# Peptides against a protein of PDB entry 9IZ0: the designs that were tried, part 101

Target 1, 345 residues: chain A of PDB entry 9IZ0
Amino acid sequence: ITCLGSNGHTYKQLVKGGNDDLRQDAVMEQVFEQVNGFLRSYRKTSQRNLSMRTYKVIPLALKTGVIEWVQDTIPLGEYLDSAHKVYHPKEWSLSTCRKLIAEKQMEDLETRLKVYDLVCRHYRPVFRHFFLESYADPVQWFTTQTNYARSTAVASVLGHVLGLGDRHGQNILIDKTSGEVIHIDLGIAFEQGKKLPVPECVPFRLTRDVVDGMGITGVEGVFRRCMEFTLETLRREEDSLLSVLEVLRYDPLFSWLISPLRRMKKQKMQLENFNQPESGNITTDASRDPKIQRNNVSGESEAERAILKVRQKLSSTLSVEASVGELIRIAQDPSYLALMFCGWS

## One batch from the design tools (peptide; made by RFdiffusion4, then SolubleMPNN)

Design b2_p14_4_s1 (from b2_p14_4, 10 letters changed)
Fold by OpenDDE base, seed 3:
Structure b2_p14_4_s1 (fold): chain B 345 residues (1-345), chain A 14 residues (1-14)
Amino acid sequence: as target 1 above (345 residues)
Amino acid sequence: EVLIGLKEIPEVEE
């Protein structure tokens, strides 16, 4: 839809309806705004303009809402597929890579690692080209690449702490003006992604293309340092962050569990991402919802476990540098990447 | 295309 504001500006908005409860997305955006408050208050993060990019989500009903349309963006996955066709036209197609990984999905880890390595040799990173294509001015190029590394670092720490999982390339937008990342479709949080048929085992997405966008220093430059400053800020504001999450514990509208419908939908989308070549609008008319009586007692125990897990991730048992080092290591580990949907790009 | 008038919520200047 397009809305005319009281200021006379026209705003494009996405109406989402059907089986998606946007209340979780709206709550996660509110958590990000609070975290952005903490990042602005702390000198090390504020002087670098570290923030999670947010957008407005307005739930209108249990399964319907309005989402702000983030202007001048492209899905990371859409850019990468297009760029690979241009820069590596003799390499394997995304569909070939997906097929080979899918054919081995039920095999042992050793076999899956061999296929992952084979795919990696025939599908090279291209995301560096986004910045080279978009910005002819060296200062703009450097600024936007720096903004990408900064925003990816903030999103990676928050993704780990709040348990957002791998965040596939269609749920990561790139701002064409700033180079910043915007994470959309926040309907899976608090490690709920680990309860999927294909578990989201990585702390955040740090694939070869995600690293390629950081330029020559990769993870060892701006990205690592900005992760450290973000995690240092979140550890200082632990009680403030936990207090925000405790409000959600008592929110009767918040769901600490993946609904069976969301689980099935995410499973279908994951399987469809393996089985479809590029073509065609699927209008899935899925009219029939059994009334899930929410047992409130099961929700409170899962909320307490989720908050405890956030506290454990903010623990000062390891230094900030050691914690960030381990997170980067795990996020780049081929043994996890070979298990992901599109872990090679 | 459906145009809907949204009212800006004034920022409460504290």
Scores: peptide ipSAE 0.000, ipTM 0.349, DockQ to the pose 0.020
Fold by OpenDDE base, seed 2:
Structure b2_p14_4_s1 (fold): chain B 345 residues (1-345), chain A 14 residues (1-14)
Amino acid sequence: as target 1 above (345 residues)
Amino acid sequence: EVLIGLKEIPEVEE
């Protein structure tokens, strides 16, 4: 839809209907706005303009709402697929790579690692080219690549702390103007990604292409340092962040669990994306929701467990540097990436 | 056009 604002400007908006509860997205965006308040309050983060990019979500009903159209963006996954065809036309297609990983999905870890390494040799990173193509001016190129590394660092820390799942390349937008990342479809949080048919075992997405976008310094440059400053800020504001999450504990509408229907739907989409050539017509049959009697007792226990996990991730038991170092290590570990649907890019 | 979060809107034919 297109809305006319009171300022006389037209705004493109996205109407989402179906099985996704946009209230979770709206709540996560509110949490990000609060965290952005913390990041502005501290000199180390404020001097670097560290923020999570946000967008507006207006839930209208349980399964319907309006989402802000983020202008001048591209999904990371869409750019990468296109760029691989241009820069590596003799390498394997994304579909070939997906097929080989799928054929070994039920095999042992050693076999899956061998196939992952084989795919990695025939599908090289290209995301550095985004900045070279988009910015002819060296100052703009450097600024946007720096903004990418900064925004990815903030999103990585927040993604870990809040346990954001479903972080595939289509759920990460790149702003073509600023180089910043925008995370979308926030409906899998508080480690519920581990309950998917293909469990998410990484703290955040830090694939070879995500690192390639950081330029020559990779993770050891702006990215690591901005993760450290972000985590330091969140540890200082632990009580404030937990107080924001406690408000959600008392929201009877908030879902701390992935719904069985959403799980089955994500499963079906994962399986269909393995078997179909490029014709993007996923007709989702509107299967009637069985009235799952929400046992209220289960919801409160899951909220408490989620908040406890957030507190554990903010623990000062390890230094900020040691904690960030371990997160980066785990996020890049082939043993976890080989288990994922698209861990190679 | 970048559909935010939507694997699931069929292209509404204009």
Scores: peptide ipSAE 0.000, ipTM 0.327, DockQ to the pose 0.147
Fold by OpenDDE base, seed 5:
Structure b2_p14_4_s1 (fold): chain B 345 residues (1-345), chain A 14 residues (1-14)
Amino acid sequence: as target 1 above (345 residues)
Amino acid sequence: EVLIGLKEIPEVEE
């Protein structure tokens, strides 16, 4: 919809209705705003303008709400598919790569690694071109690439700590003006991504293209240092962050678990959105949601387990540098990436 | 007319 504001400006808004609880998105956005407050409070993070990019979510009912339409953005996955066709027209299509990974989804790790490596040889990263083609001015190019590395670092730490899942290329927007990343569809949090039909095994998205966008230094320099400063801030503000999450423990309407139906639907929709041939009206009458008897006792125990996992990720048992180093290693490890859903790449 | 009060994102004053 398009709304006229009281200021006379027109705002494009997304009205979402369906099985997705927009309260989870709204809550995660509130957590990000609090974290942005913490990031502003410390010189190391504030001097770098470290923030999680946020958008407004207004839940109107359990299954309906209004979402801010983030202007001047493109989904990372949409850009990458388009750019790969331009810069590597002799390499495999994304659909070919996904098919090969999907055909081996149930095979052993060794077989999946061989297919992942084969795909990697026939599908080279292109995301560096986003900055080169969008910004002819060297200062703008450097600034936007730096903003990308910074925002990706913040999102990677927060994504790990809060256990954000479903971080495929369509759920990550790139701001074409600032180069910053915007994470959308926050409906999988607190490590519920590990409960998908194909589990998410990486702490955050750090695929070859995500690294390619960081320029010649890759993960070294701006990205690593901004992850370190973000994690240092979150460790200092652990009790403040946990206090924000504890408010959700007492919200009887918050869902700490992804439903089995939603798990299946998320990964299936990721396949269908890429396999569109034309208009088949499948009116799936989704009207029979079995009344999940929300035993109130289960919700509190789920919240407590989620908060405990956040606390464990903020543990000072390892240095900030060692923790970030291990997260970067795991997020790039082919042995974890080859286990991901074919729609992840 | 449903006036959805979109809060302006405050422009960060310089």
Scores: peptide ipSAE 0.000, ipTM 0.330, DockQ to the pose 0.023
Fold by OpenDDE base, seed 4:
Structure b2_p14_4_s1 (fold): chain B 345 residues (1-345), chain A 14 residues (1-14)
Amino acid sequence: as target 1 above (345 residues)
Amino acid sequence: EVLIGLKEIPEVEE
């Protein structure tokens, strides 16, 4: 929908209805706004304009709401698929890569690594081209690439700390004006991404293309330093952040668990993203309702575990530099990336 | 407050 504001400006908005509870997205956006408050309070973060990009989410009902349309954006995954066709027209298609990974999804780690490395050799990073194509002016190019590295660093730390899941390339927008990342579809948080059919085993998305967008320094320099400053800020504001999350513990409308329906929908979307529509009528009568034993883990016990896990991630047991170094290492480890949805790009 | 005073304009499907 397009709305005319009282200021005379038109605002594009996404009306989302059906099966997705936008209350989780709205709450995560509120948490990001609070964190942005912390990032503005500290000299090291404020001098770099470190922030999580936010957008407005207005839940209207249990399954309906309005989302701000983030203008001038493109999904990272959409750009990458188009750019690979242009820059590497002799390499494998995204669909070929997806198929090969899917065919080995149930195999051992060694077999999955071999296929991942094979895919990586036939699907090279291209995301550097986004900045080269979009910005003819060297100052704009450098500024937008720097903003990308900064925003990705903030999003990576927050994504890790809050346990954001489902961080595939379609859920990460790139602002074509600023170069900043915008994370969308925030309804998988507090490590519930590990409960997906394809579990997210990395702390955040730091694939080869995500790194390629950082330019010649890759993860070194702007990205690493901005992760360090972000984590340092969150550790200082631990009690403030935990207090915000504790309010959510008592919100009867907040779900700390991924709904079975949302899990099944994400499963179906993951499977559909692996299956090209070969026009084969396979009537799979999937009428086997798995009696999911509702282990009555009280919603309170899940909230408590989530908050404890946030606290654990903010622990000062390791230095900020050591913690960030380990997070970057894990996020780039082929043994985890080979397990992910599109971990090669 | 945010929606109070917005007029919905139907998208013209081109």
Scores: peptide ipSAE 0.000, ipTM 0.350, DockQ to the pose 0.033

Design b2_p14_4_s2 (from b2_p14_4, 7 letters changed)
Fold by OpenDDE base, seed 3:
Structure b2_p14_4_s2 (fold): chain B 345 residues (1-345), chain A 14 residues (1-14)
Amino acid sequence: as target 1 above (345 residues)
Amino acid sequence: PVLVGLKEVPEVLP
């Protein structure tokens, strides 16, 4: 829909209807805006304009709401699929790579690592080209690549701390003007990604293409330093962040668990991505709502576990540098990536 | 850009 604002400007808006509760997205965006307040208060983060890019979410009902249409964006996965065909036309197709990983999904870790390495040799990163194509001026190129590395660092720390899941390439938008990342569809949080049919084993998305967009320094440049400053800020504001999350503990409308319907939908999408030959609209009417008896007692215990897990991730037991170093290591570890859906490609 | 799982609700303009 296109809405006329009280300011006389027209805004494109996305109306989401179906089985997904937009209240979780709206709450996560409010948490991000509070964190952006913390990032503005500290010199090290403020001097770098570190922020999580946010978008407006207005829940209208339990299963319906309006989302801000983020202008001048492209999904990371849409860009990468197109760019790989252009820059590496002699390499394997994404469908070939996904098929080879899928054929070995039930095999041991050693076999899955061999296939993941084989795929990596025949499907090289291309995301560096986004910045080279979009910005002919060297200053704009450097600025946008820096903004990308900064925004990815903030999103990586927040994604880890809040346990944000479902970070596939369609849920990460790239702003074509600033180079910043925008995370969308926040309905899998507080480590509920580990409860997916293919568990998410990494703290955040740091695939070869995500690193390739950071330029020649990869993770060792702006990205690592901005992760460190972001984590330092969140550790200082631990009590403030936990107080924001405690408000959600007592919200009877907030879901700390992945809904059975969302889990089944993700399972179906994973299975369909394994089974596609080209062609076939199958509209299957999912018109039987199982009465979700929300046992209130289970929700409070899961909220408490989620908050305890956030506190553990903010622990000062390790230095900021050591904690960030370990997160970056795990997020890039082939032994985790090879176990994820299509190698998390 | 298709957000996977959004049906366009027909514009019911009030």
Scores: peptide ipSAE 0.000, ipTM 0.322, DockQ to the pose 0.058
Fold by OpenDDE base, seed 5:
Structure b2_p14_4_s2 (fold): chain B 345 residues (1-345), chain A 14 residues (1-14)
Amino acid sequence: as target 1 above (345 residues)
Amino acid sequence: PVLVGLKEVPEVLP
């Protein structure tokens, strides 16, 4: 929809209706705004303008709301598919790579690693070209690449701590003006990504293209240092962050669990996106919601488990540097990446 | 702000 503002400006807004609980997105955005408060109050993060990019979500009903249209953005996955065809026209298509990984989805780790390595040799990273194409001025290029590495670092720490799932290339937008990342579709949080049909086993998205966008230093530059400062801030503000999450424990409308219906829908969308290049419109009339008797007792116990898991991720048992080092290692480890969904690459 | 027009956009979030 387009809304005329009281200021005379037109605002494009997405009205989402359906089975997706926009309240999860709205709550996660509220958590991000609180975290942005902590990042602004701490000198090391404030001096770097570290923030999670947010978007406005207004729930109108349990399954209906208005989402801010994020202008001047592109999905990471859309850019990468287009750019790969331009820069590596002799390499394999994304569809070929996805097919080969999918054909081995039920095989052992060794077989999946061999296929992942084979795909990696025939599908090279291209995301560095986003910054080279979009910014003719070297200062603007450096600034936007720095903003990308900073925003990706904040999102990676928050994504790990809050257990954000479903971080595929369509759920990560790139701001064409600032180079910052914007995470959308926050409906899979608190490690519910491990309950997907193909479990998510990485702490955040740090694929070869995500690293290629950081330039010649990769993860060892701005990214690692900004992850460290973000995690240091979250450890300092642990009780404040947990107090924000405790408010959600008593919210009878917040879902700490992925619904079986959402799980099945994500599974179908994952499978259908493999089998059809270009055909619009299947209206699935899913108008038969079986009355999910929400046993309120199960929701509170899952909220408590989620909060305890957040506390465990903020533990000071390891240094900030050691914790970030291990997260970066796991997020790039082929033994974890080869286990991911074929659309994750 | 006046809301002008509900369009159901199919499930493709960009």
Scores: peptide ipSAE 0.000, ipTM 0.335, DockQ to the pose 0.061
Fold by OpenDDE base, seed 4:
Structure b2_p14_4_s2 (fold): chain B 345 residues (1-345), chain A 14 residues (1-14)
Amino acid sequence: as target 1 above (345 residues)
Amino acid sequence: PVLVGLKEVPEVLP
């Protein structure tokens, strides 16, 4: 929809209807705005304009809301699929790569590593080209690539600390004007991504293409340093951040758990993204009802566990540099990426 | 800014 603002400007808005609870997204956006306050208050982060890019979410009902249409954006996954066809036209398609990974999903780690390596050799990174194509001016190129590395660093730390899940390339937008990342579909948080049919095993998305966009320095440039400054800020503001999360503990409308319906929808979307029909009738009898173990874990016990896990991630037991180093290592580890739905790109 | 009017019919994306 297009809305007219009181300022006379028109704003495109996305109306979502259906089974997606936009209250989760709205709450996570509020948490990001509070964190942006902390990033603005701390010298090391403020002097670099470090922020999580936010968008407006207005829940209208339990299943309906208005989302800000983020103008001049592209989903990372949409760009990467398109760019890969242009720059590597002799390499495998995204569908071929997905199929090969899916066929080995139930196999051992060694087999999954072999197929991941095979896919990686036939699907090379292309995200560097986004900046080279979009910005003919060297200053604009450098600025946007720097903004990308900065915003990715903030999003990576926050995504880890808050346990953001479902961080696939369609849930990460790239702002074509600033080069900044915008994370969308925030309904999987507090490590609920580990409860997906394909568990999220990485702290944040740091795939080969995500790194390729950082340019020649990869993770060892702006990205690592901005992760360190962001984590240092969050550790300093631990009590403030935990106080914001404690308010959510008492919000009867906030769900610390992924809804069974959302889990089933994500499962179906994962299966459908593997089953793009090359024309061949496979009647898959969907008759294995997974016995939903209703573990009556009180919503309070899930909130407490989530907050405890946030506190543990903010622990000063390791230096900021050591903690960031370990996060970067894990996020790039083939043994984790090979287990992901799309860990190669 | 406050939204004061809708210009177009909502596209409901599923």
Scores: peptide ipSAE 0.000, ipTM 0.364, DockQ to the pose 0.040
Fold by OpenDDE base, seed 2:
Structure b2_p14_4_s2 (fold): chain B 345 residues (1-345), chain A 14 residues (1-14)
Amino acid sequence: as target 1 above (345 residues)
Amino acid sequence: PVLVGLKEVPEVLP
């Protein structure tokens, strides 16, 4: 839909209808705005304009809402799929890589690591080219690549702390004007990604292409330091952040658990991606409501467990540098990346 | 860009 604003400007808006509760996205965006307040108040983060990029979500009903159309963006996955065909036309297709990983999904870790390494040798990183293509001016190139590394660092810390899941390349937008990342589809939070058919084992997405976009220094320099400053700010504001999450504990509409319907939808999308060659809108018409037996785990006990995990992730037991170092290590560990649906790109 | 799970509802003009 296109809406005329009171300022005379036209705004594209996306109407989402389906089985995903947009209230979860709206709540996570509110948490990000509070965190952006903390990042603005702290000198080390404010001097670097560190923020989580947000978008407007207006839930209209349980399964319907309006989302801001983020202008001048491209999904990371869409860019990467196109760029690999241009820069490495003799390498394997994404479909070939996905098939090989899938065929070994039930095998041991050693076999999965061998297939992951094989895929990595035949599907090389290309995301550095986004900045080289989009920004002919060296100052714009450096600025946008710096903004990418900064925004990815903020999103990585927040993604870990809040336990954001489903961070595939279609749920990460790149702003073509600023180089900043925008995370979308926030309905898998508080480590519920571990309950997907393919469990998420990494704290955030730090694949080879995500690192390639940071330029020659990779994770070292801008990215690492911006993760450190972001985590330092969140540790300082721990009580404020936990107070925001405690308000959600009392929201009867907030789901601390991944819905059975969302699990089934993700399982179906995973299975469909194995069986079709390149083409065509996956419109999941999930029009069959199986009677949800609410397992009697009180939503309150899951909220308390989620808040306790957030507190544990903000613990000052390790230095900020040691904590960030370990997060970067785990996020790049082949033993975890080989277990994911698309850990090579 | 196909946002996975978002349908652009074509404007059904009334």
Scores: peptide ipSAE 0.000, ipTM 0.319, DockQ to the pose 0.085

